# Peptides against a protein of PDB entry 3J47, part 102

Target 1, 121 residues: chain A of PDB entry 3J47
Amino acid sequence: IRLTNQLKSLKGLQSKLKDVVEYLDKVINKELPINHTILGKLQDVFNLLPNLGTPDDDEIDVENHDRINISNNLQKALTVKTNDELMVIYISNLVRSIIAFDDLIENKIQNKKIQEQRVKD
Target 2, 69 residues: chain B of PDB entry 3J47
Amino acid sequence: YEEKEESNLAATKSMVKIAEQYSKRIEEEKELTEEELKTRYVGRQDPKKHLSETADETLENNIVSVLTA

## One batch from the design tools (peptide; made by RFdiffusion4, then SolubleMPNN)

Design b2_p23_1_s4 (from b2_p23_1, 18 letters changed)
Fold by OpenDDE base, seed 3:
Structure b2_p23_1_s4 (fold): chain B 121 residues (1-121), chain C 69 residues (1-69), chain A 23 residues (1-23)
Amino acid sequence: as target 1 above (121 residues)
Amino acid sequence: as target 2 above (69 residues)
Amino acid sequence: DLLEKLKKLIEEIVKKLEELEKK
């Protein structure tokens, strides 16, 4: 079971690496911009394969695997960092929306006060 | 492999730069909020409007950052 | 109340950014 899961994960990783290579080739050929699609595909793969990130699978094929593991760890780290950044941007947008809403409320209060004064005159 | 490492390093540097820009935008938003508070006390329309405009500019910059990220 | 919530959110964002910069 564990070995079969590792083989499945390795096959999934191999497929992803192939997709990344194909993407890199497209970027080299100026068919696609470099950064967005690699990150998006990496995110998609992590979303589809939640188990790829658990450190327990360290035992297989050290030399070629080290470069692949370093690349995957770096890609994982970049994906996490990008997700955190997107979250920060999202929160900032929410904050700005709240400020804008507060300004709208205050403008409404002022308009109401002006209308009340006009009714008293 | 080397090209991928270089691309990842460049992406990481870009992310650090975006984080710095974000921190700066947060400080600008805070300054705006303080100006809005001051304007509520003074009852003058101009500082409040300026705060609202700068909050909107900060929002637009964040939206552009989301669209470009 | 809204402004205080906004300030807290901003402070949380700043802290997260600082944590990301330190990594």
Scores: peptide ipSAE 0.349, ipTM 0.829, DockQ to the pose 0.014
Fold by OpenDDE base, seed 5:
Structure b2_p23_1_s4 (fold): chain B 121 residues (1-121), chain C 69 residues (1-69), chain A 23 residues (1-23)
Amino acid sequence: as target 1 above (121 residues)
Amino acid sequence: as target 2 above (69 residues)
Amino acid sequence: DLLEKLKKLIEEIVKKLEELEKK
């Protein structure tokens, strides 16, 4: 199990690394700004590797001093943060929708009471 | 490399600030819902309308925050 | 009854938001 998860993580990292290389090639060709594509690719990696995104299992193996690993860890952290922000926004929109529905229900109840009063008159 | 790191750090700080603003907006929405509840019991329509309007404003602000994220 | 259910749903959402903020 642990070895299989490590192999999966390594394959995910390999795919991400390939995507980063492709991105760097595009940046060298002046086609795209750096930040949006990295975030999108990292999101794609998380979608492909659902088990890598749990904060509890990311033992940050800090030991490999390659600047590339630090950049990837920062990008990972930014992607997690972006996902959290999107979740907050989604929940906010849901809450607002619920409030709007509450108002609609109350308006309907009031309209019904007004109609009942008109029938009694 | 360094410029990218700085940009990522700035983006991260901005996201934290947005989360704090969102928490405040949720509290404002809760206050509105309480006023609506009170208005239902008192039969005063005006406080309920005000609560609904503030909830809508809170929703709009969240949508704008999503669009700007 | 429907309004009470809606209120409970809002309360549950608020609790979930508080839990997310604490993580």
Scores: peptide ipSAE 0.341, ipTM 0.829, DockQ to the pose 0.012
Fold by OpenDDE base, seed 1:
Structure b2_p23_1_s4 (fold): chain B 121 residues (1-121), chain C 69 residues (1-69), chain A 23 residues (1-23)
Amino acid sequence: as target 1 above (121 residues)
Amino acid sequence: as target 2 above (69 residues)
Amino acid sequence: DLLEKLKKLIEEIVKKLEELEKK
């Protein structure tokens, strides 16, 4: 069940990625204007999958790849930038949660000391 | 092309600025934690509460930043 | 012990952020 749902989600992502590529090709050919809503939805999908950007696939072919890599490096740089920003924010939230947890522990220790004092009275 | 490059450069500069602001907030939070630790040794409860409140405010600002991104 | 673990975790996070800013 879980694996089947993951495969279905991956197939859906692959189909959407193909649609985005086809759309980008049409925009490059001036057949369609740049739709910011499609770009935003693509960013949202990438933001939901922060781990998809393993840097190992950097070596794909240079010259026609420079413009597609400039647009994909721009979408990857915007996605990496958004992922980096989301990672920074996530890490910040984690740090704050840990500080709040430390405060809760100290409050608990203080409450325990107050109870021990009340038992001695 | 140039407009898109300029927009990306502006977005990248904005991100670097956000990262710098975030690093500064982390350092401020660390300083407060150290003061709270020192104050716990002195037996004064008030600095600890202030640190907790500042950490919570910092957390809220990050959550708002995530929700706005 | 918990405070020291917290401090180490914060230091690791700050270090990761600095590494990300350098890229």
Scores: peptide ipSAE 0.341, ipTM 0.827, DockQ to the pose 0.014; fails the geometry check
Fold by OpenDDE base, seed 4:
Structure b2_p23_1_s4 (fold): chain B 121 residues (1-121), chain C 69 residues (1-69), chain A 23 residues (1-23)
Amino acid sequence: as target 1 above (121 residues)
Amino acid sequence: as target 2 above (69 residues)
Amino acid sequence: DLLEKLKKLIEEIVKKLEELEKK
C-alpha cells in the first residue's frame, strides 16, 4: 500500500513535471505569464502528491535526477512559497470576514440601542 | 535552465514583495479592528464606520492580490 | 462577549499571518 502510493505519487509528480515543462515552454514562447500556472500546477502536485518530500534513492541517471531534484526542490520551494502566499491570502480573507462580522454585530447592537431609546421617548 | 532559474528567482522576489505587501495590509486591517473596538467603547458611530470601511478596503486589496497571485 | 471573542479570533489570525511571513 505505501509503496504503491509512493509510486502513484511519483507518477503524479512526473505528470506534473511534464505539465510544468509544457508550461515553461509556453512561457518561453510568451504565451503565458510565468507565475500563476507553474504555481497552480505545483500546488496541484502538492495537493495530489503530499508524499513527494521523500527523494526515493531510485538509481535514475544522475544528471536527470539532479536536474529533477533541483527542479523538484525549486518547485517545492516555489510551492511552499505559493502555499504560504495563498495561506496568507486565505487568512487575510478570514480576518476580513471576521471584521465584517464584528461590524455587523456592532451595527446590530447600535440598532438595538436606537430602538430602546425610541421606545423611551 | 538558466532562463528558468532567472524566471524562478524573479518570481520568488515578486512573491516576497507580495508577502510584504500582504503583511502591511494585515497590519492596516488590525488597526481598523482596533479603531472599531475603541469606537464601541466611546459610543461614536462614525469612527467605527471608518474603521469598517478601511478594513473592507484592506480586504478588497488582499482579494485582488489573491486573484493576481 | 461575542465581540471580544471575535477580536481574539482576529488576533489569532494576525499572529498566524506574522508566523507565515517569517517563514
Scores: peptide ipSAE 0.365, ipTM 0.842, DockQ to the pose 0.013; fails the geometry check

Design b2_p23_2_s1
Fold by OpenDDE base, seed 4:
Structure b2_p23_2_s1 (fold): chain B 121 residues (1-121), chain C 69 residues (1-69), chain A 23 residues (1-23)
Amino acid sequence: as target 1 above (121 residues)
Amino acid sequence: as target 2 above (69 residues)
Amino acid sequence: SELVEELQKVVEQLQELVKQLEE
């Protein structure tokens, strides 16, 4: 199971690397801005490998050539960063939802107070 | 490979900047929530509404950031 | 009050995550 998961993660990283390369080529060709391409690739990797951001997955040294390893490590790092960013976004959305909920509660309380005042009048 | 690395680094930096912006937006949302709480105590609906609106805007911006990303 | 507290916790977590990303 662990080995399979590691292999899956590695494959995902490879796919991401490939995607990153493709996006970089597009950036070189001025088809897309570098940042968007990198972000898109990172997102794709995360979508394909939701668990890539786990520290355990980052420590998996790819036995491949040093450059590939460096690239993989960089991709992993980028993936982790992207995952963190996504988490931040998720948390932010959660916070927003909570705020919205709080507002709803307050509105309900206010409505209740208004009704009570109307009954007293 | 070096060019790719540089591009990735630049992308990473950009992502960090986005994260910082997001953090700032979250703080703005928090401020709005505090104002809402204050409004509950004071019974002033207007400040509460403003806080709520600011929170919503912050949330929207975050959603847009997620979608853009 | 409990909701506000939870929101505060989430905000704190987000701040910590941002800090980690900046490192």
Scores: peptide ipSAE 0.374, ipTM 0.833, DockQ to the pose 0.016; fails the geometry check
Fold by OpenDDE base, seed 3:
Structure b2_p23_2_s1 (fold): chain B 121 residues (1-121), chain C 69 residues (1-69), chain A 23 residues (1-23)
Amino acid sequence: as target 1 above (121 residues)
Amino acid sequence: as target 2 above (69 residues)
Amino acid sequence: SELVEELQKVVEQLQELVKQLEE
């Protein structure tokens, strides 16, 4: 569900970007006047997007290091945090799997022992 | 799109909490493993079952954390 | 017996993972 929603969001963004590009091409070709309202909204969207440009080292504030991957440049610092979190989650899942497996084995051993005792009785 | 964004934001906030909970869950998993070992030694099924259940819960939480990451 | 051995291997793997996390 979450991945699907992310894909849908990305697809929506891609479609919008395509529309903007098409609009810009038409404006460049003088086929249509510049729609200032659409451009303004698009600009607002871009301003809300984390700066995909070369962030100056200063924009990688230590505070943003703890935030999840939204955009590529902030994503680099965020990627480290995300990687660490993913590693922790991965290790935790592995540990849980091992514990669950251990319990399963123990249950099987106990069941075998019970069966052996029943055969002896 | 908005619903997805809201869900992602909630998931992100939950992730920080999950990280803390994850550490606790790891410890709980270790405790369950010790209980399983004790249960094997004592032959009591109840502690072993409890350990297994706790391990499963810890695993599920980790999976949810990965999905929310 | 084989199941016990498999369980022991899993426990060892878990211990190794824990050790890696501590590093």
Scores: peptide ipSAE 0.381, ipTM 0.838, DockQ to the pose 0.009; fails the geometry check
Fold by OpenDDE base, seed 5:
Structure b2_p23_2_s1 (fold): chain B 121 residues (1-121), chain C 69 residues (1-69), chain A 23 residues (1-23)
Amino acid sequence: as target 1 above (121 residues)
Amino acid sequence: as target 2 above (69 residues)
Amino acid sequence: SELVEELQKVVEQLQELVKQLEE
């Protein structure tokens, strides 16, 4: 459900961004007047977004480097953090798998002992 | 969209919490393994079963964490 | 005997993984 909601939000944002781009293109082409209200809201959204433009921009908030961020350049640094998190999850899964396997082996050993006792009786 | 955004924010906060819980889960897994070792020596099935169940729960939580990441 | 040996290997692997997670 969480992933689905995130995907839905991302899709909604993408659609809205596309609409804004289309509007801006029409304004540039002098097909439509500039809607100042929409443009102002878009500017506000852009100002709230981490700087997407320069991949090498050091202004990527160091605190956010350790967090999953939306921006591509920030997302590269964030990708490293995400990779680390995925690695931790992977290791955790391996550990759980090994424990489960150990339990399985122990169960088999116990079953074998029970069978041997039955043969002796 | 707002509901999804709120859900994503909550998920991000939860991920930090999951990281803390992960360390705890690792310790629980170690305890389970130790109990299994002890159970092998004592020959009691019950402690071993409990350890196995705890390990399975830890695995499930990790899988859920991966799916939510 | 072989099953016991396999179980011991899995336990050792688990211990190593836990150690890696702690680092």
Scores: peptide ipSAE 0.392, ipTM 0.832, DockQ to the pose 0.009; fails the geometry check
Fold by OpenDDE base, seed 1:
Structure b2_p23_2_s1 (fold): chain B 121 residues (1-121), chain C 69 residues (1-69), chain A 23 residues (1-23)
Amino acid sequence: as target 1 above (121 residues)
Amino acid sequence: as target 2 above (69 residues)
Amino acid sequence: SELVEELQKVVEQLQELVKQLEE
């Protein structure tokens, strides 16, 4: 039962990751905007994954338990890395926004200077 | 299980590589921003714009890399 | 000036995140 649930969860995660990749490809191709809500939901899913790995006390053979633990740890690590990557993407978008804002400010300042020069002339 | 483990390992290695590339690109973006700031003080519009555009391109490439991962 | 400072903070955060991913 537990193994089946883990497998199901992993399959679900895999499917979700595939969907995210597809979404990201669309964003790269400028077909869709970056959806922060999707990223947040993905993060929530990843934050819930550690709770899925809690060994229930059922007599699972030690060898299978170790492999499952390793797999779970790897999946957890991958989940954390994915979350970090998503954060990086978010920050990158923020940086782009800041750069764009700086450019706007500079343009505004230049326009103001031009206007002041025109008034003085 | 073994195939899954191998796939996860490969994915992890790929992510590490992407992270390294991203860090490098972030540093490049920072340098461009500093140059843009200097250009702003000098009042030379063209260099500042060029730096801003290059920073944007760097960010775009980073996003694409993360998304591909 | 404030925007540049914010940008610098974001860059620093990204660098830290990348470092964490590499560990």
Scores: peptide ipSAE 0.392, ipTM 0.824, DockQ to the pose 0.020; fails the geometry check

Design b2_p23_2_s4
Fold by OpenDDE base, seed 5:
Structure b2_p23_2_s4 (fold): chain B 121 residues (1-121), chain C 69 residues (1-69), chain A 23 residues (1-23)
Amino acid sequence: as target 1 above (121 residues)
Amino acid sequence: as target 2 above (69 residues)
Amino acid sequence: SSLIQELQKVVEKLQQLVQELEL
């Protein structure tokens, strides 16, 4: 059962990759406009692909090696994009934390001023 | 496979939307900071409170975005 | 005042990063 499901998944992925390659070739040849939605989906698929580029498998046919390198480059590009998005989210959280901290400091200063005024009264 | 593809497409669209929302949240944070600065000068409590609340809302939205990513 | 200015700089950097991601 597991092996059959994995094979089905691999076949589905292979078919989808073929469709993507055909689409990309048509776009490169200016036969079809670039569909951003398709490109986005392809990027997501590549991000989910395991990094097949273990450099040590020297025995893979040169054509497969080039294809693997292209897949690895795309996976790297998608990983970079994901990292950039995560970095933006992280920075945003940091900014919010700093703003909250500034508000706390200001509140503390105000409370101190109120206490000083009460002592003068 | 098709369901996974649809889910990935939806996730990608959500990420684009999150980026746009993030830009808006940054602007909201700036407004809060300006209000805080003004409140420091004017000594009025109300603008500072509003700025703090908007900053908190922006923080919450970022946390939700992180959880959704 | 210095902390607020630093926060503003961080916000500006964040805006730049968002713009770079959109490009």
Scores: peptide ipSAE 0.359, ipTM 0.821, DockQ to the pose 0.014; fails the geometry check
Fold by OpenDDE base, seed 4:
Structure b2_p23_2_s4 (fold): chain B 121 residues (1-121), chain C 69 residues (1-69), chain A 23 residues (1-23)
Amino acid sequence: as target 1 above (121 residues)
Amino acid sequence: as target 2 above (69 residues)
Amino acid sequence: SSLIQELQKVVEKLQQLVQELEL
């Protein structure tokens, strides 16, 4: 049962990976924008399936298992890289938001000073 | 499999390039914030405005990069 | 001043993350 579920999850992951590759190809070709939803779903799949890359000792031909492990490791690495990139983008947006907030505070302070000067005149 | 690997490698290279562009945009945003800080001390509004505008442009570029990534 | 300092820390973290992505 657990092995069957892992196999099903691997098949699902493989299908999703194929879709992601196809999507990435389209993005590289500038045919489609990067779909964050696909990347997010891929990340979710990897987060839910962290153990699928552990070679269970079953007699799956060492070559296929190695290829699957290499593919899974590469996919994990790519997913980590994608997550890191998304994190960088998120942090950058947060930084920009903070800068905009600082500017807003400064503008409010300046407006207050202008109002105080007008009341004194 | 090989074509998929090559595609993934190309995608990864593109992502690295985007990350570099993003890093540059973040640096531009920092420069704006520093200029704004300097303007707060000097009381000159014009440099602050320019810094704010550059920060906004950097933010917009990052948003576009996030939307396109 | 504290907000600016926090912003600077966030920018530094972002720079570190970008460097990690380049490696």
Scores: peptide ipSAE 0.382, ipTM 0.838, DockQ to the pose 0.016; fails the geometry check
Fold by OpenDDE base, seed 3:
Structure b2_p23_2_s4 (fold): chain B 121 residues (1-121), chain C 69 residues (1-69), chain A 23 residues (1-23)
Amino acid sequence: as target 1 above (121 residues)
Amino acid sequence: as target 2 above (69 residues)
Amino acid sequence: SSLIQELQKVVEKLQQLVQELEL
């Protein structure tokens, strides 16, 4: 459910961005007048977007990296973070699997002991 | 869209919480492993079972975390 | 005995993983 909602939101955003690009192209081509309200909203969106274009400025606060997955560079950094989180989860799952395996082995050993006792009786 | 954003935000917050819980779960897993070790020495099935159950719960939580991520 | 030793190795691996996660 959550993933589906996220995907839907992302698709909606993508569609909206496409519409904006198409609108901007039409404005550039003088086919449509500039809608100041749309431009203002778009500008607000861009201001909320981390600077996609400047790869070099090291100063992007790591804290803002979590919020602005929208920027490709930030998205890359967030992807790295996500990978790290996934690795942690993977390791955790592995650990749990190992514990479960240990329990299984112990249970098997116990069962064998019980069987051996039954054979001796 | 807003519902998904809220869900994503909740998921992100959940991830942070999961990281904290993960640390705690690792500790719980260690405790369980120690209990299992102790149970192996004592030969009591019950503590071992409890450790196993806690390990399973920890695993389940990690799986849920992965699915959420 | 071999199974017990294998279990011990798994426990040790688990402990190592826990330590790595704490670092």
Scores: peptide ipSAE 0.412, ipTM 0.840, DockQ to the pose 0.009; fails the geometry check
Fold by OpenDDE base, seed 2:
Structure b2_p23_2_s4 (fold): chain B 121 residues (1-121), chain C 69 residues (1-69), chain A 23 residues (1-23)
Amino acid sequence: as target 1 above (121 residues)
Amino acid sequence: as target 2 above (69 residues)
Amino acid sequence: SSLIQELQKVVEKLQQLVQELEL
């Protein structure tokens, strides 16, 4: 279980790193604006790493150079942050949908009352 | 590596800012819902409609924020 | 009223999540 989670996290980090590299290459080539692609990549990482929301203390294997580990930790932190942000956005959208539904119900009730009043007149 | 780290940090800061903006929009939506509740008690349709429209605008802004995020 | 209360709870959870992201 732990090793599988670590491997999954590593794959996710690897994918994110790859995506970040691809993004950087695209930015260098002036093909894409910086902000939209980072978000898209973070979303891709979340899609690949659904379990990042569990604070499982998966010890990052220290095998690679300190700079790579720091970069991986930062990318992981950024991925987690992005996942949390996406979750917040998702929840907010759900809340908005519910509010809209409540408004629809209220509108329906009001329409029914108006119709009942018209029948009485 | 340093450029990548800086880019990731900047992206993270941008995401935090988006999250803060989103939180503010959620609060605005809540305020609109409270106004709708008040309007429901007063029995006037017009304020409720306005609240609903403002909630929808808040939703749209959040969707745009999600898409831009 | 129940749906509105549930929505409020979801909004509160969202606010908590945002706060966690800011920490």
Scores: peptide ipSAE 0.390, ipTM 0.831, DockQ to the pose 0.016; fails the geometry check

Design b2_p23_3_s1 (from b2_p23_3, 13 letters changed)
Fold by OpenDDE base, seed 4:
Structure b2_p23_3_s1 (fold): chain B 121 residues (1-121), chain C 69 residues (1-69), chain A 23 residues (1-23)
Amino acid sequence: as target 1 above (121 residues)
Amino acid sequence: as target 2 above (69 residues)
Amino acid sequence: KEEEIKLAQETVKQLQELVKQLQ
């Protein structure tokens, strides 16, 4: 469910971004007048959107190194945090998988002992 | 789209909290492993089952965290 | 069968050590 919702949001964002690009191309080609309201909303979206361009090395806010954020340029620094969080999640999943495996092994051993006792009775 | 965006924002906020809760989940997993070890020694299945259940809960929480990331 | 039990016990011990290293 969550993955499907994320994919749907991403597809919606991609479609909207495409519409914006098509609009900007039409404005550049003088096919449409510059709509200041659309540009203002687009600027707001761009300000809310993580900078997708190659970050100049100067915009790496060092303080955000510890937080997972979706922003591609800030995401390079935030990718470290995201990577750390993903590593923690991976390690946790690994540990839980090992615990579950240990329980399965022990359950199997116990089941074998119970079967051996039943054969002796 | 908006409902999913709201869900993603809530998920992102939850991820920050997951990092803090992760340490606690690791401790819960360790407690389960100790109970399993004790259960092996005593031959009692009940403490081992409780340990397995807590480990599973810890796994589920991590999977939810991965799916939110 | 006894070897399988021993292997299981060793796996549990390794798990405990891994968890201890993560703390």
Scores: peptide ipSAE 0.410, ipTM 0.847, DockQ to the pose 0.008; fails the geometry check
Fold by OpenDDE base, seed 2:
Structure b2_p23_3_s1 (fold): chain B 121 residues (1-121), chain C 69 residues (1-69), chain A 23 residues (1-23)
Amino acid sequence: as target 1 above (121 residues)
Amino acid sequence: as target 2 above (69 residues)
Amino acid sequence: KEEEIKLAQETVKQLQELVKQLQ
């Protein structure tokens, strides 16, 4: 469910970006007037996007460095963090799988022991 | 779309909390394995089942965390 | 983070040893 929602959000963003590009092309070609409201909303979206272009490490609030896959430069640092988090989660899942497997093995051993006892009786 | 974005944001916040809880979950999983070991020695089927269930819950939470990540 | 990964790896090793003891 969650992955599907993320994919839907990404597709929606991609569609919106395409619409913006098409709109900008029409404005450049003087076919349509600039819709200031759409541009303002786009600017708000870009302002909410981590600054891709300024390598000034000093003003990037270290707290935002930890948040998942926000845009390229911050995104690279965030990608590393996301990869580390994903690795931790993967290891945790592996550990849980092993525990569940251990329980399964023990249950199988117990069942075998019960069956062997029934054959002896 | 907006609802999914909000869900993804909430999920991201949950991931940070999950990272903090990750060490605790690993410890809980270890405790479960120890309880399973103890259950093997004690011959009590119920503690082993509880251990398995808690391990499964820990696994599910980690999977949800990965899917959130 | 690295310490957490190390702890997880150690836990996995312990579980693998437990599985071997069950076999």
Scores: peptide ipSAE 0.460, ipTM 0.861, DockQ to the pose 0.011; fails the geometry check
Fold by OpenDDE base, seed 5:
Structure b2_p23_3_s1 (fold): chain B 121 residues (1-121), chain C 69 residues (1-69), chain A 23 residues (1-23)
Amino acid sequence: as target 1 above (121 residues)
Amino acid sequence: as target 2 above (69 residues)
Amino acid sequence: KEEEIKLAQETVKQLQELVKQLQ
């Protein structure tokens, strides 16, 4: 459910972004007049988007580097963070699997001991 | 879209909380392993079963976390 | 079987060490 909702939101954002790009292309080509209201909303969206374009390392708030970043360079750092999180999850799953196997082995040993006792009786 | 964005934000906050819960679950898994070790010495099946169940629950929660990430 | 138990115990120890590295 959560992943599906995230995917739906991402698809909706992608569609809206595509519509904006198409609108901007039409304005650049002088096919349509500049709609100031759409442009203002787009500017608001860009102002809310962490600055995608300036590689200046310094203003990337270290706390936001730890949060799932939407942007490609930030998405690389976040891909690293996501990879680290995935690695932690993988290791955790491995640990759980090993514990489950240990329990299985112990259960098998107990069952064998019970069978050996039954043969002696 | 807004509901999904809000859900994603809530999910991200939940992921941080899941990481904390994960650390706690790892500790519970260790306790279960210690109980298994103790159960091997005492020969009682019940503590070992509880350890196995806790390990399985921990595994399931990790799988759900992976599927949600 | 005794070797299998020993292997399981070693695996549990490795898991505990891995968990400790993640903390």
Scores: peptide ipSAE 0.435, ipTM 0.841, DockQ to the pose 0.009; fails the geometry check
Fold by OpenDDE base, seed 1:
Structure b2_p23_3_s1 (fold): chain B 121 residues (1-121), chain C 69 residues (1-69), chain A 23 residues (1-23)
Amino acid sequence: as target 1 above (121 residues)
Amino acid sequence: as target 2 above (69 residues)
Amino acid sequence: KEEEIKLAQETVKQLQELVKQLQ
């Protein structure tokens, strides 16, 4: 039962990752805007993954336990890494927005200076 | 299982490399923003615009790199 | 306008700090 659930969860995660890649490809191609809601949902899924790794106390053979723990730790590490990457993307988008805003402000200041000069002439 | 583990290891190594590249690009973007700020105080329009454009390109490359990881 | 520029600069600084924390 537990292995089947893990395999099902892994398949679900794999499918979701594929969907994310497809979404990201569309964003790269400027077909879709960056959706922060999708990112948040992905983060939520990842934050739930550590809870799937709590061993309930039932007698599972020691050798399978280590491989499962390594796989879960790797999956957790990959999850954390993916979360960090998502944060990086979010930050990058925010920085780009700030740069664009700064350019807008500068353009507005220049326009104001030009208007003030025209009034003095 | 082994093929999947190898694939995951390779993916993890690739992601580390991408993270390092991203860190470097963020620092480059920061330098560009500082130069833009200096240019604004001097009142030199053209250097500031060029810096802003370079920062935008750096961000775009970072986004593409993370999306392709 | 000057206040808006200052706010943008502060936001960029905060983003840079956040990126530093993620590294």
Scores: peptide ipSAE 0.400, ipTM 0.836, DockQ to the pose 0.015

